# Peptides against a protein of PDB entry 3T6J: the designs that were tried, part 170

Target 1, 375 residues: chain A of PDB entry 3T6J
Amino acid sequence: PIVESYIGFIESYRDPFGSRGEFEGFVAVVNKAMSAKFERLVASAEQLLKELPWPPTFEKDKFLTPDFTSLDVLTFAGSGIPAGINIPNYDDLRQTEGFKNVSLGNVLAVAYATQREKLTFLEEDDKDLYILWKGPSFDVQVGLHELLGHGSGKLFVQDEKGAFNFDQETVINPETGEQIQSWYRSGETWDSKFSTIASSYEECRAESVGLYLCLHPQVLEIFGFEGADAEDVIYVNWLNMVRAGLLALEFYTPEAFNWRQAHMQARFVILRVLLEAGEGLVTITPTTGSDGRPDARVRLDRSKIRSVGKPALERFLRRLQVLKSTGDVAGGRALYEGYATVTDAPPECFLTLRDTVLLRKESRKLIVQPNTRLE
Target 2, 372 residues: chain A of PDB entry 3T6J as posed
Amino acid sequence: PIVESYIGFIESYRDPFGSRGEFEGFVAVVNKAMSAKFERLVASAEQLLKELPWPPTFEKDKFLTPDFTSLDVLTFAGSGIPAGINIPNYDDLRQTEGFKNVSLGNVLAVAYREKLTFLEEDDKDLYILWKGPSFDVQVGLHALLGHGSGKLFVQDEKGAFNFDQETVINPETGEQIQSWYRSGETWDSKFSTIASSYEECRAESVGLYLCLHPQVLEIFGFEGADAEDVIYVNWLNMVRAGLLALEFYTPEAFNWRQAHMQARFVILRVLLEAGEGLVTITPTTGSDGRPDARVRLDRSKIRSVGKPALERFLRRLQVLKSTGDVAGGRALYEGYATVTDAPPECFLTLRDTVLLRKESRKLIVQPNTRLE

## One batch from the design tools (peptide; made by RFdiffusion4, then SolubleMPNN)

Design b2_p19_2_s1 (from b2_p19_2, 8 letters changed)
Fold by OpenDDE base, seed 5:
Structure b2_p19_2_s1 (fold): chain B 375 residues (1-375), chain A 19 residues (1-19)
Amino acid sequence: as target 1 above (375 residues)
Amino acid sequence: VKPYGPSPLGVVYAEEEFR
C-alpha cells in the first residue's frame, strides 16, 4: 500500500486569532479507487475555476495543478479528525507553489452511519432520498470544497519592494465598480488580518463554492451522475447544507455570543444567506415530535435551487471573495458577523431553535483506531 | 487550508470547540 503522513503545527482552528497551529499528525493509506475520482475532478479544475463568480483578475494568475488523494486514516493525533484537508495553510505558498488536497475516506464513511429513525429535522418525504444520496453528495461537496474552494481566489498583495501582483489601473472591484483600494502588505496574511473570523470565513467560502459548482453538469458527470440522479445529488447536497446550518446552533454559545466550531458557523451563515433569499427556497418550521417535545423540520424547494438559491449564493460568494482578495477586514467582518449573528428574533427564532437542536442532539460518534489485515 | 469539519450527520468531537 501507498502510505502518506503529515505531522506538525498545521491547523489553526483552536487559536482564537486563527494564527497558531495545533500540533497534529496522521498516518494513512491511499485509497486508489477513490483517488481516481478526485483526479478526474483535478483534470477539470482549471475550467471549473472559470465558472466561479468573480473576474479572472480575482483568480490565481496561473493555474497550478494540485494533487488530490483519498486516504484511509490509520491513526490521527489531534483534537479531531477532518473529512478533508487542503494544505499548506500559507497563502503565499498556495498562491505561488500550489497545494495538496486529501479526502479522509474512512472518516466520511463514519459520517454516513445515520439510521433513518435517528435522522432529525428532515421532512419524511426527504429521508429516504437523503439516506440514499448523502454519501455521494458529500463526496462531491468535499471534493469541490477542498479543490475549488480552498484552492481558488487571489490575494492582492504589495510586496516588500512596493510592487503589486495586480494592475492598479485596470483591475476593477466588481462590487463597487471602482479601482482596488486595499490589499495585503508585506507581512500581512489572511489569518493575521481577518483574525477571529478568518477560519470560519474561509470555510464558508469553500462550502459556498461547493454548493455553487455542484450545479454544473460537468461536476456531476465527473462523479458519475447524470439525469435524475444528478439532480437528486444536487438536491441532497443543498439539503444537507441547510440542515447542517440548523445543526450548527449546537456550537453557538449564547452567553458569550461566540461560535466554538468554524465549519459549523460557516454552515449557519450559508443557511442565513439562503433564508434571506426568500421565495420559499428554505423553510424551517418548529414542530412537535412524537414524544410530545419540541422538534423542527427543514424544507428545501428543489425547484428554486437554481432560480433563487444560485443567484443568492453567487452574490454572497462574490462578496466573500472580493473582500478576501482586497484585505477589507472591516467590510468582511461586517458581512460575515452579520450573517453569523444568532438572536431569537422572528420569524426564525434561532435561539429557540437552538434549544430544539440541543434537545434532539444525537450521542457523540467516536472514531477509534482501526485494525488492518491482509486479505 | 484547513480541514473539512464535522459532518452534518453528527460526527462531532468533544475537543472540536475551537473558541
Scores: peptide ipSAE 0.019, ipTM 0.631, DockQ to the pose 0.076
Fold by OpenDDE base, seed 3:
Structure b2_p19_2_s1 (fold): chain B 375 residues (1-375), chain A 19 residues (1-19)
Amino acid sequence: as target 1 above (375 residues)
Amino acid sequence: VKPYGPSPLGVVYAEEEFR
């Protein structure tokens, strides 16, 4: 078997400013069968990057083919076990040196163990479909999230010698119609500039890339889905995201006006974007559970994903990227914090919904690290 | 780049931060 490992100060999620890494490490075994799917995705990555909703001038100048493997984790030391990893965490290094992606396959499998009767906030008619396609859709989402989410986009930089990595005279900001007016200076990084929102903002961008590109037929073909199955995978992926946005409220602390989990904050933001799109795309309906206590249902209109959802996500995702590329912290913060704000304003009444989410909260899951052997 | 975050169905960093 092929053994993969890493160790060191890697992830900065526990740093409020997103800069200081937590010491972590893992040992894992390569899952060759699952890795083959991701290799096919890598083979199409250069072309798929062109499908992202920003000008080529905002994409990396040179495509660097990354490694992408599916791993079965044997041991993981850290605050939590991710579903996927993209390293290094430095955008400048990703642009110049490349990156590596991994999917932690057996971690994903834990998510699939949810019993139908314990599934919260879904319509009954969606539960069986959700159970059937949760795993496959998650594989798609993680692959896109890591490879084409975190692996996409360009930072505009002025180096220590004053040279720019973009043509100041010809590159136009698609949001403003003007020349580029801001960039990263020498010594400035994504995390240093965007600080408190950097982690969640980047996760939101990556998740949005996943949702956006999963609509592309080639992506679904790579993962082996065609026809009705492909459409079901799309539907469940989007459904999972909007559901996750609701579940995310568990990780919001109203008293401190802060989020405790970057990815969940990101998912809430996406939910807000899709709700804002309107036209019946997403509906959250408060209900009463069988126990007589508050409950809720999330509805996603499948027929409106492409017509309503995709355009809304496209506009949002483009704006995320443009603000990131230009180092526009003020604009980025205004955009992201706007969508990340949790109030009790109608019609959603998110603070009230949070109470429902907490009421329906499942017991904390424990990860039991496995043994393995050669046969 | 930071890992694909834990889903509500998986281990979440936030739950571990308060240990």
Scores: peptide ipSAE 0.020, ipTM 0.645, DockQ to the pose 0.078; fails the geometry check
Fold by OpenDDE base, seed 1:
Structure b2_p19_2_s1 (fold): chain B 375 residues (1-375), chain A 19 residues (1-19)
Amino acid sequence: as target 1 above (375 residues)
Amino acid sequence: VKPYGPSPLGVVYAEEEFR
């Protein structure tokens, strides 16, 4: 078997300022079959980057072909085991040296293994479909998230000598219609500048890229889905995201007005964006469970994903990128924290929903060291 | 970066905490 590993201070999610890495390490075996799909995605990456909703001037000047591998994890040391990884966590290095992507396939398999009777917050009509396609949709989402999410976008920089990596005279901010008014100074990084929101904001951008690009037929084809299957994968991917946005409330601490998990915060933000789109795209309905206690249902109108969801996500995703590229912390914080705010305001009453989420939460899935055998 | 780390969409350790 082909063995991969990494170790070091890698992820900064446990740092409130998003700067200091947590010590982490893994040993894994390459899943060749799934890796082949990701390699096809890599082969299409340069083309797919052009499908992202920002001008080429906001994309990397030079495409750097990354590695992408699906891994079956044998051991993982850290505070949590991820489903996917994009490294290094330095935008400058990603832009100049390249990056590595991995999908932790067996982690995904465990994570999305859910019994129908225990599946919360979905309509009965969606449960079987969700169970069937959650895994495949995760593969798609992780691939897009890592490769084209984290692997996309340009930071506008003025170096120590005063030179810009963009043409100040010709590059136009698509949101304002004006020339670029802000950028990163020498020594400034994404994490250092956006600080407390940097990690979650970036995860939100990456997740949004996944949802946005999963609508592209070429993406689904790469993963082997066509026709009705492709549409089901799309639907379940979006459904999973809006459900995740509701589940995310578990990781919000009302008393401290803060989030304890960057990815879940990101998913909540996306839920808010899609709810704001309106037109019946997403509906969260409080209900009463069979036990007589509070419950809820999330409904996603499949027919409105492209007509309502995609445009909303497009606008939001473009704004995320533009604000990131220009180092506009004030604008970025206003946008992101606005969507990340949890109140009990109608119609959603998210704080009340949080109580429901907590009431219905399942025990954490804990992974113990697996055993691998030759067959 | 990791999209599905310690969360319901991933596998979490009991000790995970990001606040």
Scores: peptide ipSAE 0.019, ipTM 0.626, DockQ to the pose 0.074; fails the geometry check
Fold by OpenDDE base, seed 4:
Structure b2_p19_2_s1 (fold): chain B 375 residues (1-375), chain A 19 residues (1-19)
Amino acid sequence: as target 1 above (375 residues)
Amino acid sequence: VKPYGPSPLGVVYAEEEFR
């Protein structure tokens, strides 16, 4: 078998300032069969990148075809086990040297396991569909998240010699209609500049890319879904995200006004964006469970995903990218922290919902190291 | 960067214990 491994100070999620990496390592075996679908995604990546809601000037100057491999993990040493990885984490290296994506296939398989009777916060009518398509939708989301999420976008940089990696005279900020007014200086990085919000912000961007691009017919075709199946996968992917946004409240600490998990914060932000879109796209309804205790239901109107959800996400995602590209920390922080704010204001009453989320909290799955053998 | 995890909630990091 083909063995892959990596080791080093890689992910910075445990650093409050998003800069210092945690020592992490894994050993995995390539799953050739599962890698095939991701290779098809890679083959379409250059075209799909053009579908993202920012001008080409805000995208990498040169498309560098990345590797994308499905891996069966034998050993993973770290504080958290991912379903997917995009490396390196340095944006400058991503845009100049390239990157690699991996899907941790056997980890994803564990993530697929859901028992209907334990599935929280969904309408009964959605539960069977959710269970059926959660796995496949995860494959789509992870692939897009890594390859076209983390693998997209350009940082505007002025190097130590004063040279710009963009044409100051011709590149226009699509949000302002003006020339670019800010950029990264020599020595500045995404993490160093955006600091406390950098990790969560980037995860939010990547998740948003996944939701946005999963609407593209070509994407679903790449993953082998057509017709009603494709629509169901889209629906479940979006439904999973809005549900995750509610679940995210578990990882908010009201007393400290802080988030403890970057990905969950990102998912809450997306929920807020989609709620703001209005028009009945997303509804969170407090209910009473069969035990007589508080519960809640998340509803997503599938008929409004494209008409209401997509435009809202498009605008939001473009803003995320523009602010990231231009190194506009003030604007980026204002935008992101605005959506990441958790209050008990109506109609959502998120702090009250948090109590419900905690009450209905699902236990975390534990991963045990697998064995492998030659037959 | 990495998303998700073995649980439906995704990756859980040590920050949950110390923040």
Scores: peptide ipSAE 0.021, ipTM 0.634, DockQ to the pose 0.065; fails the geometry check

Design b2_p19_2_s2 (from b2_p19_2, 8 letters changed)
Fold by OpenDDE base, seed 3:
Structure b2_p19_2_s2 (fold): chain B 375 residues (1-375), chain A 19 residues (1-19)
Amino acid sequence: as target 1 above (375 residues)
Amino acid sequence: VKPRGPSPTGVVDALLENL
């Protein structure tokens, strides 16, 4: 078997300032069969990057072919196990040296054991479809999230010698129509500038890339989906995201106005963006469960994903990237914290919905190290 | 760039916990 491992101060999710890494490590075995689809995605990555909703001037100057493998994790030591990984976590190194992506395949597989009767916040008509396609759709989302989410975009930098990595005279900010007014100076990083929102903001960008690009026919083809199956995978991927945005409320602490999980905050932000799009794309309806207690239903109109959802997500995703590229912390914070704000304002009444989410919360799943042997 | 990352609660990506 091919064994992969890493160890060190890698992820900064537990640092309020997003800078100090947590010490973690894993040992995993390469799943060759599952890696094949990610290899096809890598082969198309350079072309798919051009489909992202920002000018080429805001994309990496040179495409560096990354590594992408599916891993079966034997041991993971840290505060949590991710579904996927993109390393290194330094934008300068990603731009100049490249990056590696991994999907933790057996971690994803554990999530698929959800019982239909325990599946919360979905319409009954969506439950069977969701159960059928949540696995495949999640593979698509993770692949896009890591490779084309975290693996995309350029930071505008002035180096120690005063040289810019972009043409100040010709590069135009697509949101303002003006020349670039801000950039990263020598020693400034994504995490150092965006600090408290850096992790969640970047996850939101990566998740948005996944939703946006999963609509591209070539992506579904790469993963082996055609016709009605491809449309169902798209639908379930988007449905999963809007459901996750509701579930995210568990990780919000109203008393501290604080989010406790970066990815869930990101998913809530995406839900807010798609709700703002209106036109009946997403509907959250408070209900009463069979137990007589509060419940809720999330509905996504699949016929409006391309017509309403895609344009809304495109505009939002472009804004995220432009603000990231230019190091515009004030603009980025205003945008992101605006969508991340949780109030009890109608029609959604998110604080009330949070009570429902907490009421319907399932027991925490524990990930246990598997037993394995060489035969 | 950070992975579809761990929950500070010591669990897999919180999405997976609720799937």
Scores: peptide ipSAE 0.027, ipTM 0.685, DockQ to the pose 0.139; fails the geometry check
Fold by OpenDDE base, seed 2:
Structure b2_p19_2_s2 (fold): chain B 375 residues (1-375), chain A 19 residues (1-19)
Amino acid sequence: as target 1 above (375 residues)
Amino acid sequence: VKPRGPSPTGVVDALLENL
């Protein structure tokens, strides 16, 4: 088998400032069958990057073909096991040297195991579809998230010699209509500038890319889905994201006004964006469970994903990228913290919903390390 | 960077746990 591993201070999610890496390591085996799908995604990446909602001037100047593999994890040492990885975690290196993408396939498989009777916050009519397509939709989302999410976008930089990596006279900020007025200076990084919001903001951008690009027929075709199956995968992917935004409330601490998990904060932000879009796209309805205690239902109108959801996400995603590219910390923080704010304001009453989420919390899944054998 | 990663408390991504 082909074995992959990494070890070191890699991920900074546990650092409040987003700068210091946690020591992490894994050993994994390549899943050749699933890797073939990701290879096809890589082959289409340069073209798919053009579908992202920002000008080419905000995208990498040169496409650097990355590696992308699906891995079955044998051993993982760290605070938690991810579903996917994009490395290195340095935007400058991603732009100049390239990157590697990984899907942790057997970790995703653990996430796919859901008992219908325990599946919370979905309409009954959606449960079977959700169970059927959760796995495939996750594969799509992870692939897009890593390759075209984390792997996309350009940081505007002025180097130590005063040279810019963009034409100051011709590049226009699509949000303002003006020339670029801010950038990263020598020694400034994404994490150093955006600090406390950097990790969650970037995850939000990557998740948004996944939702946005999963609407593209070519993406679904790469993963082997066509016709009704493709539409169901799209629906379940979006449904999973809005449900995740509700579930995210578990990881908010009201007393400290903070989030304890970057990805869940990101998913809550996306939920807020899609709720703001209105027009009945997303509805969260408080209910009463069979036990007589509070419950809730999330409804996503399938027919409005492209007409309402996509445009809302497009605008938001473009804004995320522009603010990231220009190093506009003030604008980026204002945008992101605005959507990340959790209050009990109507109509959503998110703090009340949080109590419901906590009440309906399922038992934590245990991940057991697999074994291998020679045959 | 990871799409489904750990929390500062060492909690695995809730999507993996709540699915």
Scores: peptide ipSAE 0.024, ipTM 0.650, DockQ to the pose 0.120; fails the geometry check
Fold by OpenDDE base, seed 5:
Structure b2_p19_2_s2 (fold): chain B 375 residues (1-375), chain A 19 residues (1-19)
Amino acid sequence: as target 1 above (375 residues)
Amino acid sequence: VKPRGPSPTGVVDALLENL
């Protein structure tokens, strides 16, 4: 088997300022079959990048073909095992040298073992479809999230010599219609500027890219889905995201007005964006469970994903990218924290829903590292 | 910008717990 490993101070999720890495390491084996799907995605990446909702001037000047591998983890040392990884965690290196993507395939596989009777917050009619397509939809989402999410977008930079990596006279901010008014100076990074929101904001951008691009037929074809199956994968991917946004409330601490998990905060933000789109796209309904205790149901109108959901996500995703590219911390924080705010205001009453989420929380599953044997 | 994966153990757990 092909063995891969990484080790170092890599991820900064535990740093409240988003800059200091936690020591992490893994040893994994390459899954050749799953890696082949990601290789096809990589082959289409340059074309798919053009489908993202920002001008080419806000995208990388040169496409650098990344490595993308599906890995079965044998050992993982760290505070949390991810489903996917994009490295290095330095934007300057990503733009100039490239990056590597990995999917932790056997971690994803553990997530697929769901008992129908324990599946919370979905309508009964969606449960079987969700169970069937959760796995495939995750593969699509992770691939897009890593490769075209984290792997996309340009930072506007002024170097130590005062030179810009963009044409100040011709590049226009698509949100304002004006010339670019802010950028990163020498020594400034994404994490250093956006600090406390940097991690969650970037995860939100990457997740949004996944949802947005999964609507493209070519993406589903790459993963081997056509016709009704492709539409079901899309539906389940979006349904999973809105459900995850509700589940995210577990990771909010009302007393501290903060989030304890960057990805879950990101998913809540996406839920808020899709709720704001209105028109019956997403509905969260408080209910009473069979046990007589509070429950809830999330409904996503499949027919409105493209007509309502896509345009809403497009506008939001463009704003995320523009604010990121320009280093507009004030604008970025205002936008992101606005959607990340959790109140008990009607109609959603998110703090009340949080109580329901906590009430319906199941026992934590333990991920056990595998052993290998010679056959 | 540090490319970060979809979810640490907590998110996997949250997804797994509710899956």
Scores: peptide ipSAE 0.026, ipTM 0.668, DockQ to the pose 0.152; fails the geometry check
Fold by OpenDDE base, seed 1:
Structure b2_p19_2_s2 (fold): chain B 375 residues (1-375), chain A 19 residues (1-19)
Amino acid sequence: as target 1 above (375 residues)
Amino acid sequence: VKPRGPSPTGVVDALLENL
C-alpha cells in the first residue's frame, strides 16, 4: 500500500481570526480506485475552471496541475476529521507553487452509515434515494470542493513595487461594469482582510462551486455516472446541501449571534441563497413527529435545480469570487453576513427551526481507529 | 506580485454529526 501522512499547524478554523493553525496530523493509505477518479478530474480541471461563473481575468493566470488522492485514514489527530483537504492554506503558494488535494474516503463512508429510520428532515420518498446516492454524491462534492473550489480564483494584488498582477485599464468587474477599484496590497492576505468571515466565506465559495459544477455532465461522467444515475447524484447532492443548511442551525448560538462551525455556517448561507431563489425550489415545512413533538421536512424540487437553482447559485458564486478577488471586505461582509443572519422571521422561522433541529439531533458519533491488515 | 497569507481553504469538514 501507498502510505501518506502530514503533520503541522494547518487548519485555522478554531482561530476566530482565521490566522493561527491548529496542530494536526494523519496517517493514511491511498485508495487507488477512488484516486483514479480524482486523477481524471484533475485532467479536466483546466477546462472545468472555465465553466465557473467569472471572467478568465478573475481566474489564475496559469493553471498548476495539483495532486489529488483518495485516502483511507488509519489515524487522525486533531479537533475534527475532515472529508477532504486542500493544502497549503496560503493563497500565494496555491497560486504560484500549486497545491495538493485529498479526499478522506473512509471518513465519508462512516457518514453514510445513517439508518433510514434515523434519517431526519427528509420526505419519505427521498430517503431511499438519499441513502443510495449520499456516498457517491459526497465523492463528487468533495472532489469539486477541493480541486475547483479551493483551487480556483485569483486575488488581485499590488506588489511592494506598485506593480499589479492585472491590467487596471482592461479588467472589468462583472458585477459593476467598472474597472477594478480595490485589491490586496503587499502583505495583505485573504485571512488578514476578511478575518472573522474568511474561513466560512471560503468554504461557502467552495461548496457553491461543488453544487454548480456537479451539474456539468463531464463531471458526473468522470465519477462514472450517466443518465438517470447522474441526475440522481445531482439531486441528492443538492438535497444534502439544503438539508445540511437546516442541520447547521445546531451550530448557531443565538445569545451570542455567533456561528461555532465555519462549514455549517457556509451550508446555511447556501440554503438561504436557494430559498431566496424562490419558485418552490426549496421548501422547509414544520411538522409534528410520530412522538407528538416538533419535526420538519426539507423538500427540493428536482425539476427546478437547473432552471432556478443554478442561476441563483451562479449569481451568488460570482459575487463571492469578485468580492474575494478585489479584496472588498465591506461588500463581502455585507453579502455573507446578510445570508448568515439567523432570525425568527417568517416564513422560515429559523430560530424556531433551530429548536426542532436541536430536539431531533442524533448522538455524536465517535470515530475510532480501525484495525488493518495486509491480505 | 503573489498574494500571501494563510487561507481557511483546506478542509471539507466531515463532522459525522452533520453529514
Scores: peptide ipSAE 0.029, ipTM 0.628, DockQ to the pose 0.629; fails the geometry check

